# Peptides against a protein of PDB entry 3C66: the designs that were tried, part 16

Target 1, 189 residues: chain A of PDB entry 3C66
Amino acid sequence: KSWANLFEKNDFFFRYKFYLEITAYTRGSDEQHLKWSGLVESKVRLLVMKLEVLAGIKIAHPFTKPFESSYCCPTEDDYEMIQDKYGSHKTETALNALKLVTDENKEEESIKDAPKAYLSTMYIGLDFNIENKKEKVDIHIPCTEFVNLCRSFNEDYGDHKVFNLALRFVKGYDLPDEVFDENEKRPSK

## One batch from the design tools (peptide; aimed at target 1 L20 D138)

Design b2_p14_2_s3 (made by RFdiffusion4, then SolubleMPNN; from b2_p14_2, 7 letters changed)
Fold by OpenDDE base, seed 4:
Structure b2_p14_2_s3 (fold): chain B 189 residues (1-189), chain A 14 residues (1-14)
Amino acid sequence: as target 1 above (189 residues)
Amino acid sequence: ELIISPEEIPAQSP
């Protein structure tokens, strides 16, 4: 099946039991985030290629549209919290303690000039070829290589206070709410 | 770097 047909949002987040979330975080300017997230996004195809060649992976399909969000992030602790809690339905409710930046509120004086954390998240749907229930597919290696590739591109991206990159393995029922439309029911366990 | 390695991918039940 052509990759092109996977770009329709409609069933992507229901098609797989497992997803790899790739989130680029930036606590800084929108310009910094655009550069960082753009770099990460540009490398996702390389990660997919590395995943596809793993014997335990039958399919690795990227969802090509990033999910964008930003939060008012006044402290480093808030930034750590975002990185800890984002990307899982179980934990994402903790982010409600932070002010989400929206198109409606972005021009408010309290938000406009506030420190922000920007998030860009890419998703890869995973189908595993598990013939034997006991074979653990280790995706840690290609994921680590990917992170290292992104982080090593520019020395500035080594600053964890500003730039972060997380890869999260998530089950379909634990995907963030952002991936579903208001009328879509979350996959059950 | 927060690489959350997949926990034991439970065997995809077919």
Scores: peptide ipSAE 0.053, ipTM 0.741, DockQ to the pose 0.091
OpenDDE base, seeds 1, 2, 3, 5: peptide ipSAE 0.032, 0.032, 0.032, 0.037; ipTM 0.660, 0.659, 0.654, 0.690; seed 3 fails the geometry check

Design b2_p14_2_s4 (made by RFdiffusion4, then SolubleMPNN; from b2_p14_2, 7 letters changed)
Fold by OpenDDE base, seed 2:
Structure b2_p14_2_s4 (fold): chain B 189 residues (1-189), chain A 14 residues (1-14)
Amino acid sequence: as target 1 above (189 residues)
Amino acid sequence: ELIIEPERIPAQSP
């Protein structure tokens, strides 16, 4: 099976038991987000390379397309809530308290000029080497190095009120709903 | 059971 078929949405989110989510957050303009998310996305390949050489990781496969979403985000507390609740099926229902920006509503007067939080999320499917009897894999170092690499690229990206970056380790059954099509059943535990 | 540490990077400030 060609590497190209691994990047088709149809089986990627069912192929692995574990995923690493990489989310770039921006509370600002769409232009600010485009620059920030584009930078983060451009560095994901470096993170994959660092993950693949960890003794417990057999495979780290990136999904090539980001998932994009945006919310009306009137307060800093709302922005903190987004960063806390996003990226897990268990917690993402809290985001229903915010107005999701859609193509249908983006031109509404209450939404058009409202403060927004933009999210771009990249996924890495993980396969672990179980034979090594290592019950623990520490991803802190490569993930922290990745965050520091992205944040240090431009001084503006040091402003945590505007730009944020988080990585989350999730199980396949706890992936956000955004990764599944309407006709797809979420993986069971 | 496989334990991956940490679950989130950076840790959310409490």
Scores: peptide ipSAE 0.441, ipTM 0.887, DockQ to the pose 0.479
OpenDDE base, seeds 1, 3, 4, 5: peptide ipSAE 0.422, 0.434, 0.423, 0.428; ipTM 0.883, 0.886, 0.883, 0.884

Design b2_p14_3 (made by RFdiffusion4)
Pose (drawn by RFdiffusion4):
Structure b2_p14_3 (pose): chain A 189 residues (1-189), chain P 14 residues (1-14)
Amino acid sequence: as target 1 above (189 residues)
Amino acid sequence: ELEVFPDALLSARL
């Protein structure tokens, strides 16, 4: 074999059938999002610990990099549809109605200056100890405990017209396009 | 099929 093989990109978004995504939203400024997403990102490892000790959870595997994007966001209505539509491949298409900030356009006049909404998503891939028969697995408490941990006593993130946090349980075939690069086809049926 | 809860969007306000 060759050195090029050792350095082959990992296949995180193909190896699991289930993913938990944690999303920090900011309809505000760049630094408001830096602090906010920074706080949330600092707590994600704790969710891994809380999840992984559970009977039923075989592994809770965090990816190493947050997925980041921002959209021009004029109205409260837009910020809300972003939260509603973002996260699933079935629905993320609705985001095309808003202008996405890219490598090419981040420097343009009508974009550099426009109010923006910011997204920061982390992925925890899940695998399961499948109990007995096809049964429901409840991981709600560790998820809400994680939410309650996303707080600061010296910084108010209470204005939801600005700051928001969301979690999604998303099957592999339904992961957002952003996680697969130009090479990779997405998982199927 | 396996069922996992939460299965829907979980959002929260602080």

Design b2_p14_3_s1 (made by RFdiffusion4, then SolubleMPNN; from b2_p14_3, 7 letters changed)
Fold by OpenDDE base, seed 2:
Structure b2_p14_3_s1 (fold): chain B 189 residues (1-189), chain A 14 residues (1-14)
Amino acid sequence: as target 1 above (189 residues)
Amino acid sequence: ELEIIPSEKLSFNL
């Protein structure tokens, strides 16, 4: 099957049992988020290269498009909650306590000028070499190096009140709902 | 069983 088909949404989130989620968070302006998320996205290929050389990883395939969302985020506690709950189907329902910004509601007076948290999420599908009897794969080092690379690019990105970056290892059945179309059935365990 | 380290969300809250 062509490498091109790996970038089609249609089967990417069904092809792998495991995914690495990379989420850039911004509590600030859309312009701040665009710069931050664009930087993070530009570095994902370097993370993929570092993952591919790990002895336990057979394949690390990035999904080419970010998933974008934004929430009304009036408090720092709300921002921490978003960062805690986002990226897992088990926990994402907690985000229903916040107002999701949509094209339909973005011009409402209560939303337009409200503080917002912006999220951009990149996905890497992972296939592991189970045959090598390695029961353990440590991705901490390449992930830490990636975060440090992104955060060190600009001093402003050191402000955790505004800019955050999280990586989450997720099983295919626990992917957020955003990755599936309305007619798609979530992968089973 | 495959153990991924870290098993939890790497919140790089610096």
Scores: peptide ipSAE 0.258, ipTM 0.854, DockQ to the pose 0.726
OpenDDE base, seeds 1, 3, 4, 5: peptide ipSAE 0.258, 0.257, 0.251, 0.251; ipTM 0.853, 0.853, 0.851, 0.850

Design b2_p14_3_s2 (made by RFdiffusion4, then SolubleMPNN; from b2_p14_3, 7 letters changed)
Fold by OpenDDE base, seed 5:
Structure b2_p14_3_s2 (fold): chain B 189 residues (1-189), chain A 14 residues (1-14)
Amino acid sequence: as target 1 above (189 residues)
Amino acid sequence: ELEIIPSEKLSAVW
């Protein structure tokens, strides 16, 4: 049984105290996003391998399914706001100022043809070897290498007006609402 | 305390 099948979604976001979020952003077409997010997703395993060998990381466990969302994004400022506010429970409420595209509203004329930002987010659960009261773990190098790997794959992915990639370190209690079911209580601090 | 770098968001624009 693949490790992917061993853990139900519900247990994954309660199992770890810390998560790394990998979000691929696209302000463009659905086709552009599919190619970009698919590339990013295909490389996540390489990032996991690099994280697992770092001193202080005990476990790096990827969640197998991306979370997908899209917003009406008429301006570049809106796109910057999405990238700034998404991925944290503390800040995600600011996204309520934008129109979330849903199955219920996607066919509305005002939404169907509107410029959109597409988001695909992958999660890695992290467990750390804390032997001493003061430990520092630097994940900057493997994360930067990962971003460079994804962006260098195609020249088009260098256009930051269209394609972006962000990695966010998040505590379990600050995970976005999207990872929890309506009946699930957010992890406490 | 555990210190993780980067502490928040890493985004590379190039």
Scores: peptide ipSAE 0.220, ipTM 0.804, DockQ to the pose 0.791
OpenDDE base, seeds 1, 2, 3, 4: peptide ipSAE 0.213, 0.206, 0.201, 0.189; ipTM 0.801, 0.800, 0.797, 0.790; seed 4 fails the geometry check

Design b2_p14_3_s3 (made by RFdiffusion4, then SolubleMPNN; from b2_p14_3, 8 letters changed)
Fold by OpenDDE base, seed 3:
Structure b2_p14_3_s3 (fold): chain B 189 residues (1-189), chain A 14 residues (1-14)
Amino acid sequence: as target 1 above (189 residues)
Amino acid sequence: ELIIIPSELLRANW
């Protein structure tokens, strides 16, 4: 299999059975989000390196492009809901209760000046070493270290009302719709 | 069966 195929969006999200999603959340300005998400994205390679050395992980391959989305987010409860529901096909339909900001609607007066939650999501494809009969893989430590690294980089990122970070372990069949094109069929269970 | 820890979501606790 040529390495070139690993960089094609469509092949990447069908290649692995398991993915780690890294989402940077910002309830604030676009500028705040750009700084926060840029920081998180810059550190993903360090997480990959820590994952690759785990005895149970054969491959940890990052997808190089983030997925960007934003929602009108008038309340803290809405922000909590976004963080709980985003990143899984099973739960993402709950986000339909919020107004998605699009290029088509972003200039509408009701949207333009509304409080927003911004999301940037990075994906890591995971292949596990089954040959070693390893039934259990603990990624909690490297994930926690990654979160701590990002949030401690600047004092402003300590404000959890504005900045948040989540990691989600997801099966390929439960990836959010954003990773697939209109003509692509979601992986089967 | 493969067991991953955490099994699904890890959210940052500030």
Scores: peptide ipSAE 0.325, ipTM 0.891, DockQ to the pose 0.755
OpenDDE base, seeds 1, 2, 4, 5: peptide ipSAE 0.281, 0.300, 0.297, 0.312; ipTM 0.880, 0.884, 0.882, 0.889

Design b2_p14_3_s4 (made by RFdiffusion4, then SolubleMPNN; from b2_p14_3, 7 letters changed)
Fold by OpenDDE base, seed 4:
Formats: structure tokens, sequence, C-alpha cells
Structure b2_p14_3_s4 (fold): chain B 189 residues (1-189), chain A 14 residues (1-14)
């Protein structure tokens, strides 16, 4: 089936046991994030193509809609915490210590001019062709190549204080809450 | 869960 038929949110986050999360982080301006995340998003198809040709990967399907979030991020430690804790249901509760920027609160004086971390997250659903439970698929190479491709595009993207890119391999039951609607139950273990 | 930062090895352990 063409990728086009998989872009309906309705079953994407229930279809696969495994997902690759690609998160572009920016601690800076919305404009900086728009450029950075837009670049990363534009390259995701290249990563998918590299994953699909791996012998152990049967399917690599991107979800086409990015998930956008932003947090008040007053310190570098907060930015490191966001990068450590985001993208897993097990750890995402730690982000409750930070102020999530919402449409309802973005105009508040304490939030409007505050330093922010912006996040754009893309998802790739993965199906593995592993006959033997002992087989390992190394996705490090294509993932590293992808990160290098994105970061090498502009010298400014080498500044890890501002721009970050993380790829997280997660199980479907450990996907962040943001991927599910309020009426949806997360996959079981 | 392995977060691949450019410095980290992502090994998908199934």
Amino acid sequence: as target 1 above (189 residues)
Amino acid sequence: ELIILPSEKLVARL
C-alpha cells in the first residue's frame, strides 16, 4: 500500500510495535525552530529510504504530521531535561515540572517573553523481519547519517546549545501521550 | 529505549 494510505492518524500509532521518533529541538526563537524543524522534516524521507533497505526492516512508514510542542526553558539544564525525558511515556511526566506553552497561555506575560524550547517530532512506524528472536537490526548507521546530514546543512546547526536532533527508538506502549487522542487507549505491553 | 544523540549508538534490540 502507498504511504498515502497510512497518513490517517486513526491507526498509525496502534499498527506497529516499534517506532522511531525524530525530534528537532530548538532553544531559541520560533523562526530558528521553523528553519531547523523544516529542514529535519524535509530529510525524513531520506532516512525512511535508508531504513527500508535494511535486511531486518520489513516496513518503515513515516507519519507525515509533525507533533509540535514548546516549553518555557529558562536554563540549559531544563533544555537537557527536555531532551532526556521527552519521547517516552515512562519519562514524559518529568516534563510537568516545566511550563508547557499552549494557545491559552502563550500571551501571558510570564510566558510570552520567556526563553523557550521548541520541539517538532516525526514518527516512523517500524516492522521488523526477524525470524530469530536473537537477531539484531542495527539502525545506528542510517540514523547517524541522517543526523549528520541535518546538522551539516548549516554551520549554525552545529550549536548544541540551540539546535538538537534526537532519534529515539520506542515501543508502541511507551509512545508519548500526545500521539493518542483523549478517547484512545494506549497499546498494552 | 535508546535515544540516539549523534554520540550515542542506537542498537535496535528487538
Scores: peptide ipSAE 0.040, ipTM 0.696, DockQ to the pose 0.094
OpenDDE base, seeds 1, 2, 3, 5: peptide ipSAE 0.039, 0.037, 0.037, 0.037; ipTM 0.727, 0.741, 0.739, 0.742; seed 1 fails the geometry check

Design b2_p14_4 (made by RFdiffusion4)
Pose (drawn by RFdiffusion4):
Structure b2_p14_4 (pose): chain A 189 residues (1-189), chain P 14 residues (1-14)
Amino acid sequence: as target 1 above (189 residues)
Amino acid sequence: ELEVYPSFIPPSSP
């Protein structure tokens, strides 16, 4: 074999059938999002610990990099549809109605100056100890405990017209396009 | 199929 093989990109978004995504939103400034998403990102490892000790959770595998994007966001209505539509491949298409900030256009006049909404998503891939028969697995408490941990006593993130946090349980075939690069086809049926 | 709850935790702030 060759050195090129050792350095082959990992296949995180193909190896698991289930993913938990944690999303920090900011309809505000760049630094408001830096602090906010920075706080949330600092707590994600704790969710891994809380999840992984559970009977039923075989592994809670965090990816190493947050997925980031921002959209021009004029109205409150837009910020809300972003939260509603972002996260699933079935629905992320509705985001095309808003202008996405890219490598090419981040420097343009009508974009550099426009008010923006910011997203930062982390992925925890899940695998399960399948109990007995097909049964429901409840991981609600560790998820809400994680949410309660996303706080600061010296910084108010209470204005939800600005700051928001969301979690999604998303099957592998339904992961957002952003996680697969220009080479990779996405998982199927 | 396997069922996992929650499927979605809506956006919220502290």

Design b2_p14_4_s1 (made by RFdiffusion4, then SolubleMPNN; from b2_p14_4, 6 letters changed)
Fold by OpenDDE base, seed 2:
Structure b2_p14_4_s1 (fold): chain B 189 residues (1-189), chain A 14 residues (1-14)
Amino acid sequence: as target 1 above (189 residues)
Amino acid sequence: ELEIVPERIPAQSP
C-alpha cells in the first residue's frame, strides 16, 4: 500500500495509539508565522528519520498537512497559557477563555487589529516495538536537537516572546479535537 | 506499559 494513502486524514488519527505533536507558535504577524512555521515544517522529515532509528520505535509516520489556528492574544500570560494548554484534549478547553480567530470573525474591529498568537501543528504517528521488553523510550535527544535546529536557523527565532516551538507526546484518545471531523468519534482509551 | 519520556520538549519552566 503506497505511503500516499497513509496521509489521508480519514484514518491517520485512528491508526496509531501514540502521536508526537510539533507545534510552532508565533505571537506577532501572520508573515512572521508563515516563515517560522514553514521552517519548522521543512525540518520535520529530519526528526522522523531520527525517531525511526531509535530503539523501541518501529514506525514514525508524519501527517503531511499542518493544522492551523489563531487566537486573540493580548498578553504574554495568554501566550504562555496557549503554550501550556494546547495539544491535549484534557487541557484544550482552557483555550475557550481566548477568542479563536475564524473566517467569520477575522474582520471584526475587536479582532482584526488585535495581537494574535498563531499555531501550526504537525503530527507524527508512532508505532513501538513492544516485544523488546523496553518499557521506556527516551525521545529527548532527537526532539531537543530538532528544537535547536529550528531555533538556530535565524537569530530572530531566539526571541521566545514571539517564536516558540514545542513537541508533545500524546495518546490517541487525548489528541486535540481539531484532528477529528464533526462526524468522527474520538478514539477510546 | 510503554513509558515515553519526556512528554513535552522543551519542558515548560514552572
Scores: peptide ipSAE 0.484, ipTM 0.899, DockQ to the pose 0.475
OpenDDE base, seeds 1, 3, 4, 5: peptide ipSAE 0.464, 0.479, 0.473, 0.477; ipTM 0.895, 0.897, 0.896, 0.897

Design b2_p14_4_s2 (made by RFdiffusion4, then SolubleMPNN; from b2_p14_4, 7 letters changed)
Fold by OpenDDE base, seed 2:
Structure b2_p14_4_s2 (fold): chain B 189 residues (1-189), chain A 14 residues (1-14)
Amino acid sequence: as target 1 above (189 residues)
Amino acid sequence: ELIIEPERIPAQSP
């Protein structure tokens, strides 16, 4: 099976038991987000390379397309809530308290000029080497190095009120709903 | 059971 078929949405989110989510957050303009998310996305390949050489990781496969979403985000507390609740099926229902920006509503007067939080999320499917009897894999170092690499690229990206970056380790059954099509059943535990 | 540490990077400030 060609590497190209691994990047088709149809089986990627069912192929692995574990995923690493990489989310770039921006509370600002769409232009600010485009620059920030584009930078983060451009560095994901470096993170994959660092993950693949960890003794417990057999495979780290990136999904090539980001998932994009945006919310009306009137307060800093709302922005903190987004960063806390996003990226897990268990917690993402809290985001229903915010107005999701859609193509249908983006031109509404209450939404058009409202403060927004933009999210771009990249996924890495993980396969672990179980034979090594290592019950623990520490991803802190490569993930922290990745965050520091992205944040240090431009001084503006040091402003945590505007730009944020988080990585989350999730199980396949706890992936956000955004990764599944309407006709797809979420993986069971 | 496989334990991956940490679950989130950076840790959310409490």
Scores: peptide ipSAE 0.441, ipTM 0.887, DockQ to the pose 0.479
OpenDDE base, seeds 1, 3, 4, 5: peptide ipSAE 0.422, 0.434, 0.423, 0.428; ipTM 0.883, 0.886, 0.883, 0.884

Design b2_p14_4_s3 (made by RFdiffusion4, then SolubleMPNN; from b2_p14_4, 8 letters changed)
Fold by OpenDDE base, seed 5:
Structure b2_p14_4_s3 (fold): chain B 189 residues (1-189), chain A 14 residues (1-14)
Amino acid sequence: as target 1 above (189 residues)
Amino acid sequence: ELIIEPEEIPAQAP
């Protein structure tokens, strides 16, 4: 299938058994998030290149569109909770305790002036070339290098109270609901 | 933060 066919949302999130989620978090202004997420997104291609050269990785394909969300995030604990719970279908239900900011509600006075956590998530579909059932592909190195690359770009991005970057390895059946359309069935185990 | 569970990539069931 051409690279273009991988950008059909419906094919991408069903195509791979494994995904790497890259989430840029910002507890601050929309402007801060735009800069941070934009930086992270701009570097994803470098991570893909580093993943593709790993002997155990056959394919690393980025989904080109980020997933954007934001929550009212009044406390640091809420921000930690978002970072812990987001990116897995098993845990994302905990986010229901927070007010999701939507286009419909963003102008509400209680939401407009509230502290927010912004999330931008990029996905990489992974296909592994495993000769032996016991071959562990260590993606930790390229992922760590990626985080360091993003965090070192500006001193401000060293502030973990404001800016965070998480990489999560997930199975296709445990992808967040945001990647599926309302009528789509989650991949089976 | 890196949330990489070192999952043994399950061998693709044939």
Scores: peptide ipSAE 0.038, ipTM 0.647, DockQ to the pose 0.055
OpenDDE base, seeds 1, 2, 3, 4: peptide ipSAE 0.032, 0.031, 0.035, 0.037; ipTM 0.648, 0.636, 0.633, 0.630; seed 4 fails the geometry check

Design b2_p14_4_s4 (made by RFdiffusion4, then SolubleMPNN; from b2_p14_4, 8 letters changed)
Fold by OpenDDE base, seed 2:
Structure b2_p14_4_s4 (fold): chain B 189 residues (1-189), chain A 14 residues (1-14)
Amino acid sequence: as target 1 above (189 residues)
Amino acid sequence: ELIIIPEEIPAQAP
């Protein structure tokens, strides 16, 4: 199978046991989010390169398309809750307390002019050089360097009230529902 | 808030 077939959604979220999620958050305008998420997305390839050279990592394979979502986000507490709960199936149900913005509801008066949090999420599938022993692979360094790279690009991105960036290590069975089609069954543990 | 996870990667279950 060509390398191109690995970027197809069809088996990407079933192929790996482990994923790194990279989420750019913006509580502000769509324009602010487009600039921020676009920057983060443009740097993901550098993170992949840094992950691939780690002795414990066999493969770091990016999914090429971001997942986009937005919520009505009236308060800073709501924005903190989104950042805490998003990116894991076990916790994402807490987001049901917020109004998800959809194409069907975006023109409603209560939603159109409401404060919003925008999310763009990139995924990296990870395969490890782990034999039958618990080996620790520390990804802290490349992840921290990536965050610093993105945050330092513009001074505005230092405002944590508006712009945030999270990296989450997730098991395949705990991926958010957004990565699966309605007819797909979530991977087992 | 920045969420960086150093998590212990469990051995791949067979």
Scores: peptide ipSAE 0.114, ipTM 0.656, DockQ to the pose 0.064
OpenDDE base, seeds 1, 3, 4, 5: peptide ipSAE 0.052, 0.101, 0.047, 0.053; ipTM 0.636, 0.753, 0.638, 0.644; seeds 1, 4 fail the geometry check

Design b2_p14_5 (made by RFdiffusion4)
Pose (drawn by RFdiffusion4):
Order: structure tokens, then C-alpha cells, then sequence
Structure b2_p14_5 (pose): chain A 189 residues (1-189), chain P 14 residues (1-14)
């Protein structure tokens, strides 16, 4: 074999059938999002611990990098549709109605200056100890406990017209395009 | 065969 094989990119977004995504949103400034998403990101490892001790959870595997994007966001209505539509491949297409900030256009006049909404998503891939027969698995408490941990007593993130946090349980075939690079086809049926 | 996981979605306002 060769050295190039050792350094082959991992296949995180293909090896699990289930993912938990944690999303921090900011309809505000760059630094408002830096602090906000920074706080949320700092708590994600705790969710891994809370989840992984559970009977039923075989593994809660965090990916090493948040997925980041921002859109020009004129109206409150837009910020809301972003939260609604972002996170699933079935729905993320609706985001094409808004201008996405890219490598090419981040420097343009009508974009550099426009109000923006910011997203920061982390992924925890899940695998399960499948109990007995096909049964429901409830991981609600550790998810809400994680939410309650996303707080600061010296910084108010209470204005939801600005700051928001969301979690999604998303099957592998339904992961957002952003997680697969130019090479990779996405998982199927 | 696959487990039915709950919750499917959580949105929080702090």
C-alpha cells in the first residue's frame, strides 16, 4: 500500500444511519454568532457523555468540525423559514430563495453589507443497541438537559429574534448536502 | 428493524 492511503479522508457521514445535529442560529452580527455558537459548541461534548451512558446507545460519535453558513436575511419571516427548512435534505432546497454567502461572493458590495443570519451545526452520529422487537427509543431528557446547559449568566441569549438553538434526528440519506464534498455521492434508499 | 427514535426535532428558546 502507500502513504496516500493512510491519509484518506474519513467517511463519517456514510458509516452511520442516524445523526443528531445541533444547530446554533444568529440573526445578528458576526461576533454575536461567534459567542453564541461558541457557547453551544462548548457544551456538545457533554451531550455525548449524557447520551453514551444510556442503555440503548451503542455510540454517540461527534464529528470534529462544525458546519457553518450564513444567508442574507432581511425579514423575520426569512430567519424563521431558515430554522424551519435547514437541516434536512428533503427541505434544505427552500434555502435557495435566500442568498447564501460563499467563497466567491463574500466580498461583494450588496452581500458584504447585507444583514445576515448565521448557522453553526455539529453532528453526533448515533448507533443503537436494538433492545428486543422494533421499539421506540427515547433520548429526550439528555437533549433538553443539553439545551438547559446552553446558557450564560453574564450574556443574555434570550432574544429569540436574534439567538436560536435547534436539534434534529436525521437519517443518513437525509443529511444536508453540505456534509458531502464534491467527490462523494450521497447515501440512497 | 430500525429503532424509532424520539425526539425527531427540538427547538429551544432560552
Amino acid sequence: as target 1 above (189 residues)
Amino acid sequence: DEPIVYPEFIKAEL

Design b2_p14_5_s1 (made by RFdiffusion4, then SolubleMPNN; from b2_p14_5, 6 letters changed)
Fold by OpenDDE base, seed 5:
Structure b2_p14_5_s1 (fold): chain B 189 residues (1-189), chain A 14 residues (1-14)
Amino acid sequence: as target 1 above (189 residues)
Amino acid sequence: KEPIVVPERLVARL
């Protein structure tokens, strides 16, 4: 059985207590985002391989599908706010100040031609081998190597005004609302 | 048991 067939979406976000979120951001065209997010997605398996061999990580399991969202993003400050607030249930409510692009509103003239920030988010479920409650797991090196690998692929990806990449460690109870269906209860602490 | 994972957030502004 392929790994892809073992994880129905509904079980993946309840299976782990901890997740690593990888978000590719693009303030530009849909075509620019497709190229950037596709590159990032293609490299996630290399990050997983580097995480699996770290002391203290027992399991690193990628979710196979990205989550896609887009916002009207008229200013650089709005783009910084999106990058700061996205990826945590505690902070995502701040994004309600921006216009989320939906299938229902995307054809509105005020949205269709507006500057947009596109987001593609990949998730890695994590299980840890921790003997002591105070054990520290440092993922800085593999995450930095991953970022450098993605940004070095094309000189255009060095433009932080257009292309950004963020990695966030998140607890299962603090996952964004987008990963749960309307009928699903958020995991408790 | 909750791990302390560092960094909690890496923004590729490095």
Scores: peptide ipSAE 0.524, ipTM 0.928, DockQ to the pose 0.744
OpenDDE base, seeds 1, 2, 3, 4: peptide ipSAE 0.519, 0.511, 0.518, 0.512; ipTM 0.927, 0.926, 0.926, 0.926; seed 3 fails the geometry check

Design b2_p14_5_s2 (made by RFdiffusion4, then SolubleMPNN; from b2_p14_5, 7 letters changed)
Fold by OpenDDE base, seed 5:
Structure b2_p14_5_s2 (fold): chain B 189 residues (1-189), chain A 14 residues (1-14)
Amino acid sequence: as target 1 above (189 residues)
Amino acid sequence: KEPIIVPEKLVAKL
């Protein structure tokens, strides 16, 4: 059975206690973002395979669709703030200081020509096989290999002013609001 | 109990 057939879209963000978020950031054009995010997305399956073989990981299941967002991003400091605050419910409220680009406002003159940061986020649901309450799972190696694989594809992706990639370990109760429908209740702790 | 995952956040500024 393909991974796509194993998960009804409706329960993925309730099914796991833990998630790995993979966010591709682009401060530039939509075309630049499409190329960068598309590359990152194409490599997620390789990361999953590397996670599945770790002794502490029982299950690593990717969500099949990215979450897309964009913000007006006039400064480098704003871009750093987005990368710091995005991907956690605890910190995402800081993004309210920036103008979210929506289908309703994208044609406004003040937004259309403004510098933008584009975000594409992939999710991996994680289940752990931890017998002892003190076991640490080190994901540094597979995550670093994944980042290096994505960035080494093109020299342009070495420009940290334009292209960034973040991996974040998140608890289900601290997932961003974007993953839940308006009628869905956030998972409890 | 919750696993300890390292790193919690990897930002490719490394």
Scores: peptide ipSAE 0.215, ipTM 0.820, DockQ to the pose 0.741
OpenDDE base, seeds 1, 2, 3, 4: peptide ipSAE 0.156, 0.176, 0.204, 0.089; ipTM 0.801, 0.810, 0.818, 0.707; seed 1 fails the geometry check

Design b2_p14_5_s3 (made by RFdiffusion4, then SolubleMPNN; from b2_p14_5, 6 letters changed)
Fold by OpenDDE base, seed 4:
Structure b2_p14_5_s3 (fold): chain B 189 residues (1-189), chain A 14 residues (1-14)
Amino acid sequence: as target 1 above (189 residues)
Amino acid sequence: KEPIIIPERIVAKL
């Protein structure tokens, strides 16, 4: 059975203490984002395979469904802010300065035609095989290779003004609020 | 046990 069938949302974000977040960003059209995020998502399995073979990583389990969000993003500074603040509960409150696009507001004239940043986020749950508390696991290589793989697929994806890709290591208690349902309590430290 | 993960954030601005 593929790992894709093993995880329901309900327990995935409580199952691991650690997660790797993979966020594809697009400041442009929905069509541009669909192509970019779809490419990134299609490559996540390759990253998982590279993580699984690292000596310090016992488990790397991807969550199968992306989390989608979009913000009104009138400036490049706003886009940089999104990329800086997104993906951590500690910092996500800064995103409240931007207008989140929702199904309820997307048809408002001020939102419909506004420049947008689109976000698609994939999660990998991580379990580590560390003998001591000082053991370091370096994920730089596989993560960098993954980013390079995605960005090198099309020359257009080299435009950082439009397309971005970030990977963030996050503790379960610091996951974004979007991964939890309204009735779910955030994991404690 | 908490591993030390390096890096915590990878933004490939290559």
Scores: peptide ipSAE 0.336, ipTM 0.884, DockQ to the pose 0.746
OpenDDE base, seeds 1, 2, 3, 5: peptide ipSAE 0.300, 0.289, 0.269, 0.290; ipTM 0.871, 0.872, 0.867, 0.868

